# Designs tried in a protein design run: peptides against a protein of PDB entry 6B4E. Part 12

Target 1, 295 residues: chain A of PDB entry 6B4E
Amino acid sequence: TNFDKISKMFWHYKDKIAQIKQDIVLPIKKADVNVRNLLSRHKRKINPKFGQLTNSNQQLFKIQNELTQLINDTKGDSLAYHWILNFIAKAVVHQAETEVRVKPESALPLGKLTLYLLVQFPELQELFMARLVKKCPFVIGFTCEIDTEKGRQNMGWKRNNENKWEDNTSYDERMGGILSLFAIITRLQLPQEFITTTSHPFPIALSWHILARICNTPLNLITNTHFVILGSWWDAAAVQFLQAYGNQASKLLILIGEELTSRMAEKKYVGAARLRILLEAWQNNNMESFPEMSP

## One batch from the design tools (peptide; made by RFdiffusion4, then SolubleMPNN)

Design b1_p9_3_s3 (from b1_p9_3 with T6V)
Fold by OpenDDE base, seed 2:
Structure b1_p9_3_s3 (fold): chain B 295 residues (1-295), chain A 9 residues (1-9)
Amino acid sequence: as target 1 above (295 residues)
Amino acid sequence: SLGKDVTMP
């Protein structure tokens, strides 16, 4: 693991967030009134769509078509198009922080929708990844110390209106929700209409990177959150990860489930205890995955 | 490469 490379990637996306604000978000406020009105109407139509997802593929396809039409309506203006994609990127991550957090299996329909949009609208890819890295650096296996204000901010910690840090449980759950979504995206197959013409934008290899980079993280930087997000990843993608990489996947699952938890045993992290339970379930041939969606 | 084993520190 090259941590310098990971750090460079982290800061690349942090810079991208600043660039998005400067080049997309702020300029649209000065755009023509007709463009602003269009985007306001589209925003109101788009925002509820993510909460309308269910375990139904029919409902998914309906929402895909509706969003595709709404996004296409903006393509005549490059700034408007990028603005609506950035809005979607933010909305998807927000859905992960709220709904996926409390119902992890909801990551599946949300992930399918997101993957479709990422392929259909390639410009969404950098916007989405930048938002993910800002909110949950674990998606690229980045970790830093949280003993400073800047360190906490870099790791996606939030402050409330009273400038108090969020509680540890809230942070852990939010990170778990976002990581669940990303894990699902990495393990999903491309929609049939794209599989022969397009490469997967965020393939299963990115799940490998998450696990490997966490395993190589200095132990003094490992927290309960690391184990929580590993557990979230496990629920979301472990079955498909094993299918993709076979024996090499097994070695890495044992490494995180057995070796990493054992090395951190003195901390008595609740997240580590849960990961041990997941490992034991797998050893007993009882590894579970999220239920498949209905037709 | 993904085919290589990962080692703990």
Scores: peptide ipSAE 0.038, ipTM 0.753, DockQ to the pose 0.110
Fold by OpenDDE base, seed 1:
Structure b1_p9_3_s3 (fold): chain B 295 residues (1-295), chain A 9 residues (1-9)
Amino acid sequence: as target 1 above (295 residues)
Amino acid sequence: SLGKDVTMP
């Protein structure tokens, strides 16, 4: 693991967020009133769609089609198009922070929808990844110290209006929700219409990178959050990860579940305890995946 | 290969 490379990637996406604000968000505020009105209407129509997802593939396909139409309506104006994609990127991550946080299995329909959109609208990929890295740098295996204000900010910690940090549980759960979504995306097959013509934008190899990079992270930087997100990843993708990489996957699961938890045992992290339970369940042939969606 | 990064430090 090259941590310098990971840091460069992290800061690349931080810069991308700044660029998005400068080149997409701010310019729209000064755009033609008709464009602004269009985008406001589309925003109102798009936003509830993510909450309308169920365990039904039929419902998923309906929403995919509706979103596709709404996004296509903006393609005549490049700025409007990029703005709506950026909005979608933000909305998807927000859905992960809120709904997936409390119902992890909801990551599956959300992930399917997101993957479809990422392939259908390639410009969404950088916008989405930038938002993910900003909100949850664990998605690229980035970790820094959180003893400083800057460190906490870099790791996606929020402050309220009173400049008080969010509580550890809230942070852990948000990170878990976002990571669950990303994990799902990495382990999903491309939609049938794309599988033969398009490469996967966020393939299962990115899950490998998450796990490996966390394993190689200096132990003094490992927190309860690392174990929480590993547990979230496990629920979301461990079965498919094993299918993809076989014995090599097993080795990595043992490393996170046994070795990393053992090395951090003195900390008595609740997330680590849960991860050990997941490991033990696997060892007892009780590894579970999210239920498949209905037709 | 990806496997080379499977080692703990």
Scores: peptide ipSAE 0.040, ipTM 0.757, DockQ to the pose 0.143
Fold by OpenDDE base, seed 4:
Parts: sequence; C-alpha cells; structure tokens
Structure b1_p9_3_s3 (fold): chain B 295 residues (1-295), chain A 9 residues (1-9)
Amino acid sequence: as target 1 above (295 residues)
Amino acid sequence: SLGKDVTMP
C-alpha cells in the first residue's frame, strides 16, 4: 500500500470539493432567475425521493425514472446540470448518514439508485466520490491522526452548535452508514441496460482497496471506527466479495477479522468484537447478506 | 494485481 498516493487522492477530492463550491455552487447564486427557479423546483422534487425508497424494485424503478427526467430537464444548461448532480451527490450521502446509519439494509435500494444514476449521468461520479471522501475518507482507505482539530475535520468529524465534537458512537454510526452505501455500490451489478456497454464506475476492486489499505494502516492510527466500518462493509458486501475473488477474498477477510482484531485486542474495541463475531459466523457457514428487494 | 496475497505489516 502506497500511503502517499492515498493521501494525494484524499487531498485531490478535498480540492475538488472546494472547486465544486467555486465553479458550481457559487455561480448558480448569480445565475438567471429562471435558472435559479428551475433548480429550486427540481431540488424540492428530488430531495424527498431518496427517502421514498423501499425494499421494492418497482418503487426503485419509478424513482429512477422520475429522477432521470428531472435531471434531463437541466441538460440544456451545463451549470444547472452540474449543480443538480452535485445536489444529488450531497443528498445521497446525507441519506447514508441518516437512514442507512439506523437501517443498514436500506443501503441496498439507495445503492441501486445511486449506481443507476452514476452510470446514466457519468458527470455525477467525480461529484459523488468527492462528497464521499470528504464525509468518510475510509471509502478510499485514508486515515490520519485525530488528536488535532484539523485531523478530526479531515476524518469527517462534526461539531455541534456549541462547538462540541460529536460523540464517538454518532461518528462511528455515520461512517458505517456511508461506508455501507459505498460497499453496496461496489458489489452491485450494473443495471441490465448498461452491462454490455459500460464499465462499472466503482467496482468491487474498490472494496479490496478499502480492506487492504486498512490492513496496512499503522496500528497506532487504527481506531474503533475502523472496525465499525469494516463490520458495516462485511454486512454489505462480504458475500459478494467472496464470490468475486474466492480464495484471495478469504485471505483478506481473515486478515481483517482475525489478524487485525487480534493485533488490536488490548484496546477492547466494540467494533472489533463485532467483526470477530462476523468472522466466526462465516467460519461456521453462517454468513448473512442483506435480503433481496421485492419485485 | 489485486489477486496478490495481502499481508499484515
């Protein structure tokens, strides 16, 4: 693992966030009133749709079609188009921080919707990845120290209105929610309409990178959060990961589930304990996946 | 290659 490259990638996306603000978000505030009104209407229509997802594929397809139409309505204006995609990127990540956080299996319909949009609208890919890395740098296997304010900010920690850091549980759950979504995206097959013409934008290989990079992270930087997000990843993608990489996947699952947890045993991390339980379940041929969606 | 063995440091 080349941590210099990972760091460069992290800062690339941090810079991308700043660029998005400068080149997309701020310019729209000065755009024609008709454009601003259009985007306001679209925002109001788009925003609730992510919360309208259920375990129904029929409902998913309905929402996909509705969002596709709404996004297509903006294509005549490049700035408006990129603005609406950036809004969607933010909304999807927010949904992961809230709904997926409390109901991990909701990552499946959200991930399916997101993957569809990422393929249908390729310009969403960089916008979405930038937002993911900003909110949850674990998605690229980035870790830094959190004993400084800047370090915590870089790792996606939030402060409340009283300038108090969020509690560890809240942070862990948010990171888990975001990582669950990303993990789901990486293990989903492309929609049938794209599978023969398009490469997967965030393939299962990115899950490999997450696990491998965390395994190679200096132990002094490993926290409970690392184990929490690994557990979230496991629930979301371990079965499909094993299907994809076979014996090599098994080795990596053993590394995170057994070796990494063992090396950190003195910390008594609750996330590590859960990960060990997941490992043991797998060893007993009882690995679980999220339930499939209904028709 | 992603198929290479990964080892703990």
Scores: peptide ipSAE 0.038, ipTM 0.755, DockQ to the pose 0.110
Fold by OpenDDE base, seed 5:
Structure b1_p9_3_s3 (fold): chain B 295 residues (1-295), chain A 9 residues (1-9)
Amino acid sequence: as target 1 above (295 residues)
Amino acid sequence: SLGKDVTMP
């Protein structure tokens, strides 16, 4: 694991966030009133769609079609198009922070929708990844110290209006929710219509990177959150990960579930205890995955 | 390569 490369990637996406603000978000405020009105209407129509997802593929396809049409309506203006994609990127991550954190299995329909949009609208990929890395650096296996304000900020910690950091549980749940979504995306197959023409934008290899990079992270930087997000990843993708990489996947699951938890046993992290339970369930041939969606 | 063993430091 090259941590310098990971750090460079992290800061690349942080810079992208700043660029998006300067090149997309701020300029649209000065755009033609008709464009602004269009985007306002579209924003209002798009935002509820993510909450309308269910365990139904039929409902998913309906929403995919509706969003596709709404996004296509903006293609006549490049700035408007990029603005709406950036809005979608933010909305998807927000849905992970709010809904997925409390109902992890909701990551499946959200992930399917997101993957569809990422393929249908390739310009969404960098916008989405930038937002993911900003909110949850764990998606690229980035970790830094959180003993400083800047370190906490870099790791996606939020402060309230009173300048108080969010509680550990809130942070853990948000990170778990975002990571669940990303994990699902990495393990999903492309929609049938794209399999022969398009490469997966965020393939299962990215799950490998997450696990490997965490395993190689200096132990003094490992926190409860690392184990929480590993548990979230496990629920979301472990079955498919094993299918993809076989024995090598098994080794890596043992590394995170047995070795990493053992090395950190003195900390008595709750997340580590849960991960150990997941490992043991797997060892007893009781590894579970999210249920498939209904037709 | 993803097929290579990953070890902790």
Scores: peptide ipSAE 0.038, ipTM 0.752, DockQ to the pose 0.111

Design b1_p9_4_s1 (from b1_p9_4 with S1M D6E)
Fold by OpenDDE base, seed 3:
Structure b1_p9_4_s1 (fold): chain B 295 residues (1-295), chain A 9 residues (1-9)
Amino acid sequence: as target 1 above (295 residues)
Amino acid sequence: MFNVPEEPP
């Protein structure tokens, strides 16, 4: 792994976030009152949609159609269109941080919705990836030290209004939620209507990148969070990962579950203990995936 | 540190 390349990718997306603020978010505040009112109404309609997802495909399709209509209503104004997509990108990641963290299986309907939108509206892809990398650099296998304020900030740590860092458990759970969503997206098949017309925007190969890059990370930079997000990834995508890459996938799962955890055993990370439990379940032919959604 | 290939097979 060329970590200089990964670092460049990380900073590319950090720059993209700054660019989005300058070119999309700030300019819309100066737009005419009609555009601002339209976007305000659309925002209010869009926000609750992500929380309305259930384990029902029927409900998913309903929400897909409603969001598609709302987004299409903005296409007449390029700035408004990009603003609403950026809003959606932020809302999806926020849903992962809040709901998926406490109910990991909710990543499946959220991931299906997100993948649909990413294909239906290609301009969402860069906006979404930039937001993901900002909030959870683990999605591209980026790691830096967290002994400095800047390092913590780069790794997506939040401060409250009193400038106090969030607790370790909160950070771990948020990272796990975001990574679960991304993992689900990478292992989902494209909707039937898109299979012949487009390639998967975030394919299963990106899951390989995450695992490989974490394995290749200097051990002094490995934290409990790394094991937490690997466990979240495992629940979300391990079955499909094995289906995709077979024996090579198996070797990599053993590497993270056995070898990486063993090398870090002195740290007694709770996340590592959980990952070992997942490995043992697999060894006992009891690897589980999220249940499929109902009709 | 391990030396896992960057790209899948």
Scores: peptide ipSAE 0.736, ipTM 0.982, DockQ to the pose 0.952
Fold by OpenDDE base, seed 1:
Structure b1_p9_4_s1 (fold): chain B 295 residues (1-295), chain A 9 residues (1-9)
Amino acid sequence: as target 1 above (295 residues)
Amino acid sequence: MFNVPEEPP
């Protein structure tokens, strides 16, 4: 792994966030009142949709159609269109930080919805990745030290109004939620209507990148969070990952579950303990995936 | 730190 390249990618997306603010978010505030009103109405309609997801494919398709219509309504104005997509990108990641965090299996319907939107509206892809990387650099396998304020900020740590850092558990859970969503997206098949017309925007190879890059990370930078997000990834995508890469996938799962955890054993990370349990479950032919959605 | 290939097989 060339970590210099990973760092460049990380900062690319950080720059993209700044660009989005300057080119999309701020300019819309000066847009025509009719456009602003349209976007305000659409924002109000779009925002609750992510929370309306269930384990039902029927409900998913309904929401997909509703969002598609709402987004299409903005295409007459390029700025409005990009603003809505950026809003959606933010909302999806926020949903991962809040709902998926506490209910990991909710990543499946959210991931299906997100993947649909990413394909239906390709301009969402860069907006979404930028938001993901900002909030959870683990999605591209980026890691830096967190002994400094800047390091913590780069790794997506939040501070409250009193400038107090969030607790470790909160951070771990948020990162796990976001990573679960991303992992799900990488292992989902494209919707039937797109399979023959487009390539997967975030394929399973990106899961390989995450695991490989974490394994290749200097041990002094490995934290409990790394193990937490690996566990989240495991629940979300390990089955499909094994299907995709077979023996090589198996080796990598053993590497993270056995070797990486062993090297960090002295730290007694809770996340590492969980990952070990997942490994053992797999070794006992009990690897589980999220339940499939109902019709 | 390990030496895992960057790209999948």
Scores: peptide ipSAE 0.738, ipTM 0.982, DockQ to the pose 0.942
Fold by OpenDDE base, seed 2:
Structure b1_p9_4_s1 (fold): chain B 295 residues (1-295), chain A 9 residues (1-9)
Amino acid sequence: as target 1 above (295 residues)
Amino acid sequence: MFNVPEEPP
C-alpha cells in the first residue's frame, strides 16, 4: 500500500469540499431570486424522501422517480444543478450518520437509491465521494493519528457547540453507519437499465481497498473504530465480497478477523471482539447478509 | 501491519 497516494487522495477530496463551498454553495446565495426560490422548494421536497425509504422496492422506485424529476428541473442552470446534487450528497451521508447508525439494514435501500442517483447523475459522484471522505476517511482506507486536534478533525471527529469532542461511542457508531452505506454501494449490482451501458462508479474493488489498506496500516494507528467499521462492512458486504473474489476474499476476511484482531488483543477493543464473533459465525457456516428488499 | 496487495485479484 502506498500511503502517500492515499494521503493525496484524502487531501484531494478535502480540497474538493473547499472548492464546493466556494464555487457552488456561496455563489448560489447571490443567484437570481427565482433560482434561489426553486432550490428552496426542491430542498424541502427532497429532504424527507431519504427517511421515507423502506424495505420495499416499489417504494424505492417511487422515490427514485420523484428525485429524478426534481433534479432534472434544475438542469437548466448549471449552478443550481450542482447545488442540488451537493445537497443530496450531504443528505445521504447525514442519513447514514443518523438512521443507518441505529439500523444498519437501512443501508440497503439507501444504498440502492444512492447508486441509482450516482449513475443517473454522474456529477454526483465526486460530490458524494468528497463528502464521504470528509466525514469518514475510512471509506478510502485513510488513517492518521488522533492525538492532535488536527488529526481528530481529519478523521472526522466532531465537536459540539461547547467545543467538546464527541464521545468515542458516538464517533464509532457514526463511522460505522457511513461505512455501512459505502460498503453496500460497492457490493450492489447496477440497476438493470444501466448494466450494459455503464460501469459501476464505486465497484466492489473499493471494498478490497478498504480492507487491504486497514490491514497494511501501522498498528500504532489502529483503534477500536477500525474494528467497528470492519464489523459494519462485514455485515453489509462480506457475503458478496466472497462471491466476487472467492479464495482471495476468504484470506482477507481471515486476516482481518483473526490476524489483525490477534495483533491488537492487548487493547481489548470491543469492536475487535465483535469482529471475532463474526469470523466464528462464518467458520460455522453462519455468515449472514441483510435481507433482500421486498418487491 | 501486513502486506496485503493493494488491488484485488
Scores: peptide ipSAE 0.737, ipTM 0.982, DockQ to the pose 0.929
Fold by OpenDDE base, seed 5:
Structure b1_p9_4_s1 (fold): chain B 295 residues (1-295), chain A 9 residues (1-9)
Amino acid sequence: as target 1 above (295 residues)
Amino acid sequence: MFNVPEEPP
């Protein structure tokens, strides 16, 4: 793994976030009142849609159609269009941080919705990835030290109003939620209407990158969070990952579940213990995936 | 650390 390349990717997206603020978010505040009113109304209609997702494909399709219409209403103004997509990118990641965090299986309908939107509105892809990398650098396999304030900030740690860092459990759960969403997206098939015309924007290969890059990370940088997000990834995508890469996938799952956990055994990470349990379940022919959605 | 190939098979 070329970690310099990964670092460059990380900072590319950090710069993209700054660019989005300067070129999209701030300018809209000075836009025509009619545009601002339109966006305010659409924001209010869009925001609750993510919470309306269930395990029903019928409900999913309904929400997809509603969001598509709302987004299309903004296409007459490029700035408004990009603003609403950026809003959606932020909202999806926020949903992962809050809902998926506490109910991992909710990543499936959210992931399906997100993948649909990413294909339907290609300009969302860069906005979404930038938000993901900012909030959870693990999605591209980036890791840095967290012994400094800047290091913690880079790894997505939050501070409260008193400038105190969030607790470890909160951070781990947020990272797990975001990673679950990303993992689901990587293992989903494109909707039938797009398969012949569009390539998958975030394919299963990106899951390989996550696992490989974490395995190749210097051990002194490996934390409990790494194992937590690997466990989240496992629940979300391990079955489909095995289907995609067969024996090579098996080797990599053994590597993270057995070898990486063993090398870090002295740390007694709770996340590592869970990952070992997942490995053992698989070895006993009991690997599980999220339940499929209803029609 | 390990030496896992960066790209999938």
Scores: peptide ipSAE 0.737, ipTM 0.983, DockQ to the pose 0.945

Design b1_p9_4_s2 (from b1_p9_4 with D6E)
Fold by OpenDDE base, seed 5:
Structure b1_p9_4_s2 (fold): chain B 295 residues (1-295), chain A 9 residues (1-9)
Amino acid sequence: as target 1 above (295 residues)
Amino acid sequence: SFNVPEEPP
């Protein structure tokens, strides 16, 4: 793994976040009052939609259609269109940080919705990826030291108003939630209407990248969070990953579940212990996936 | 660290 290349990718998206603020978020504040009012109304209608997801495909399709209409209403103004997509990108990631972190299986309907929107509105892809990388660099297999303030910031750690870092559990859960969403997206098939016309924007290969890059990360940079997000990934995508890459997938799952955990055994990471349990369950022919959604 | 191929098969 060329980690210099990964670092460059990381900073590319960090720069994009700054660009989004300068070119989209700030300018809209000076836009025509009618545009601002439109966006305010749409924001209020869009925001609750993510919480309305259930295990029902019918409900999913309803929400997809509603969001599609709301987004299309902004296409007459390029700035407004990009603003609403950026809002959606932020909202989806926020939903992963809050809901998916406590209910991982909710990643499935959220992932399906997100994938649909990413294909339907291609301009969302870069906005979404930038937000993902900022919040959870693990999605591209980026890792840096967290012994410095800047290092923690780069890895997505939050500070409160008193400049106190969030607790480890909160950070781990947030990272797990975001990674679960991303993992789900990578293992989902495109909706039927797009299969013949569009390539998958975030295919299963990106899951391979995550696992490989983490395995190749210097051991001194591996933390409990790495194992937590690997466990989250496992629940979200391991079954489909095995289906995609067969024996090579199996080798990689053994590598993360057995070899990587063993090399870090002295740290007694709780996340590593869970990952070993997942490995053992698989070895006992009990590889589980999230339940499929209802028709 | 390990030397896993970065690209899938």
Scores: peptide ipSAE 0.743, ipTM 0.981, DockQ to the pose 0.951
Fold by OpenDDE base, seed 3:
Structure b1_p9_4_s2 (fold): chain B 295 residues (1-295), chain A 9 residues (1-9)
Amino acid sequence: as target 1 above (295 residues)
Amino acid sequence: SFNVPEEPP
């Protein structure tokens, strides 16, 4: 792994976030009142949709259609269109931080919705990836030291209104939620209507990147969070990952579950303990995946 | 650290 390349990619997306603010978010504040009113109305309609997802495909399709219509209503104004997509990108990640963290299986309907939107509206892809990398650099296998304030900020740590860092548990859970969503997206098949015309925007290969890059990370930079997000990834995508890459996938799962955890055993990370439990379950032919959604 | 191939097979 060329970590200089990964760092460049990380900072590319940081620059993208700055660009989005300058070119999309700030200009809308000065846009025509009619445009601002339109976007305010659409924002209010769009925001609750993500919380309305259930384990029902029927409900998913309903929400997909509703969102599609709402987004299409903005296409007449390029700035408005990009603004609403950026809003959606932020909302999806926020949903992962709040709902998926407490109910990991909710990543499946959210991931299906997100993948649909990413294909239906290709301009969402860069906006979404930039937001993901900002909030959870683990999605591209980026890691830096967190012994400094800047390091913590780069790794997506939040401060409250009193400038106090969030607790470790909160951070771990948020990262796990976001990574679960991304993992689900990477292992989902494209909707039938797109499978012959479009390539997958975030394919299963990106899951390989995450695992490989974490394995290749210097051990002094490995934290409990790394194991937490690997566990989240495991629940979300391990079955499909094995299906995709067979023996090579198996070797990599053993590497993270056994070898990486063993090398870090002295740290007694709770996340590592959980990952070992997942490995053992797999070894006992009891690897579980999220249940499929109902019709 | 390990030396896992960057790209999948």
Scores: peptide ipSAE 0.743, ipTM 0.981, DockQ to the pose 0.949
Fold by OpenDDE base, seed 1:
Structure b1_p9_4_s2 (fold): chain B 295 residues (1-295), chain A 9 residues (1-9)
Amino acid sequence: as target 1 above (295 residues)
Amino acid sequence: SFNVPEEPP
């Protein structure tokens, strides 16, 4: 693994976030009042839809159609269009941070919706990835030290109004939620209407990158969070990952579940213990995936 | 650390 390249990718997306602020977010504040009003109305309609997802494909399709219409309403103004997509990117990641973290299986409908939108509106892809990397650098296998304030910030740690860092559990769960969403996206098939016309924007290969890069990370940088997000990934995508890469996937799962956990045993990470349980379940032919959605 | 290939097979 070339970690310099990963770092460059990380900072590319950090720069993209800054660019989004300058070129999309700030300019819209000075846009025509009619445009601002339109976007305000759309924001209010769009925001609750992510929470309206259920285990129903029918409900998913309804929401997909509604969002598609709302987004299409903005296409006449490029700035408005990009603003609404950026809003959606932020909202999806926020949903992962809040809902998926407490109900991991909710990543499936959210991931299906997100993948649909990413394909339907290609301009969403860079906006979404930038937000993901900012909030959860693990999605590209980036890791840095968290012994400094800047390091913690880079790894997506939040501070409250009193300048106090979030607790470890909160951070771990939040990262797990985001990673679950990304993992789901990587292992989903494209919607039927796109399979023959479009390539998958975030394919299963990106899951390989995550696992490989974490395995290759210097041990002194490995934290409980790494194991937590690997566990989240496992629940979300391990079955499909094995289907995709077969024996090589198996080897990699053993590396993270057995070898990496063993090397870090002295730390007694709770996340590592959970990952070990997942490994053992798999060894006992009891690997589970999220339940499929109902019609 | 390990030496896992960067790209999938």
Scores: peptide ipSAE 0.743, ipTM 0.981, DockQ to the pose 0.948
Fold by OpenDDE base, seed 2:
Structure b1_p9_4_s2 (fold): chain B 295 residues (1-295), chain A 9 residues (1-9)
Amino acid sequence: as target 1 above (295 residues)
Amino acid sequence: SFNVPEEPP
């Protein structure tokens, strides 16, 4: 792994976030009142949709259609269109931090919705990825030291209104939630209407990148969080990952579950212990996946 | 650290 390249990718998306603020978020405040009113109405309609997802495909399709219409209403103004997509990107990641965090299986309907929108509205892809990398750089396998404030910020640590860092458990859970969503997206098939005409924007290969880059990370930078997000990834995508890459996937799962955990055994990370349990379950032919959604 | 190939097979 060329970590210089990964670092450049990380900073590319950090720059993109700054660009979004300057070119989309701030300018809309000076836009025509009619545009601002449109966006305010749409924001209010869009925001609750993500919480309305269930394990029902019927409900998913309903929400997909509703969001599609709402987004299409903004296409007459490029700035408005990009603003609403950026809003959606932020909302999806927020849903991962809050709902998926506590109910990982909710990543499936959220991931399906997100993948649909990413294909239907290609301009969402860079906006979404930038937000993901900012909030959870693990999605591209980026890791840096967290001994400094800047390092923590780069790794997605947040401070409250009193300037106090979030606790380790909160950080781990948030990262796990976001990573679960991303993992789900990478292992989903494209919606039927797009399979023959469009390539997957975030394919299963990106899951390979995550695992490989973490394995290749210097051990002194590996934390409990790395094992937590690997466990989250495992629940979300391990079955499909094995289907995609077969024996090579198996080797990589053994590497993270056995070898990486063993190398870090002296740390007694709780996340590592869970990952070993997942490995053992797999070895006993008991690898589980999230339940499929209802028709 | 390990030396896992960057790209999948």
Scores: peptide ipSAE 0.743, ipTM 0.981, DockQ to the pose 0.931

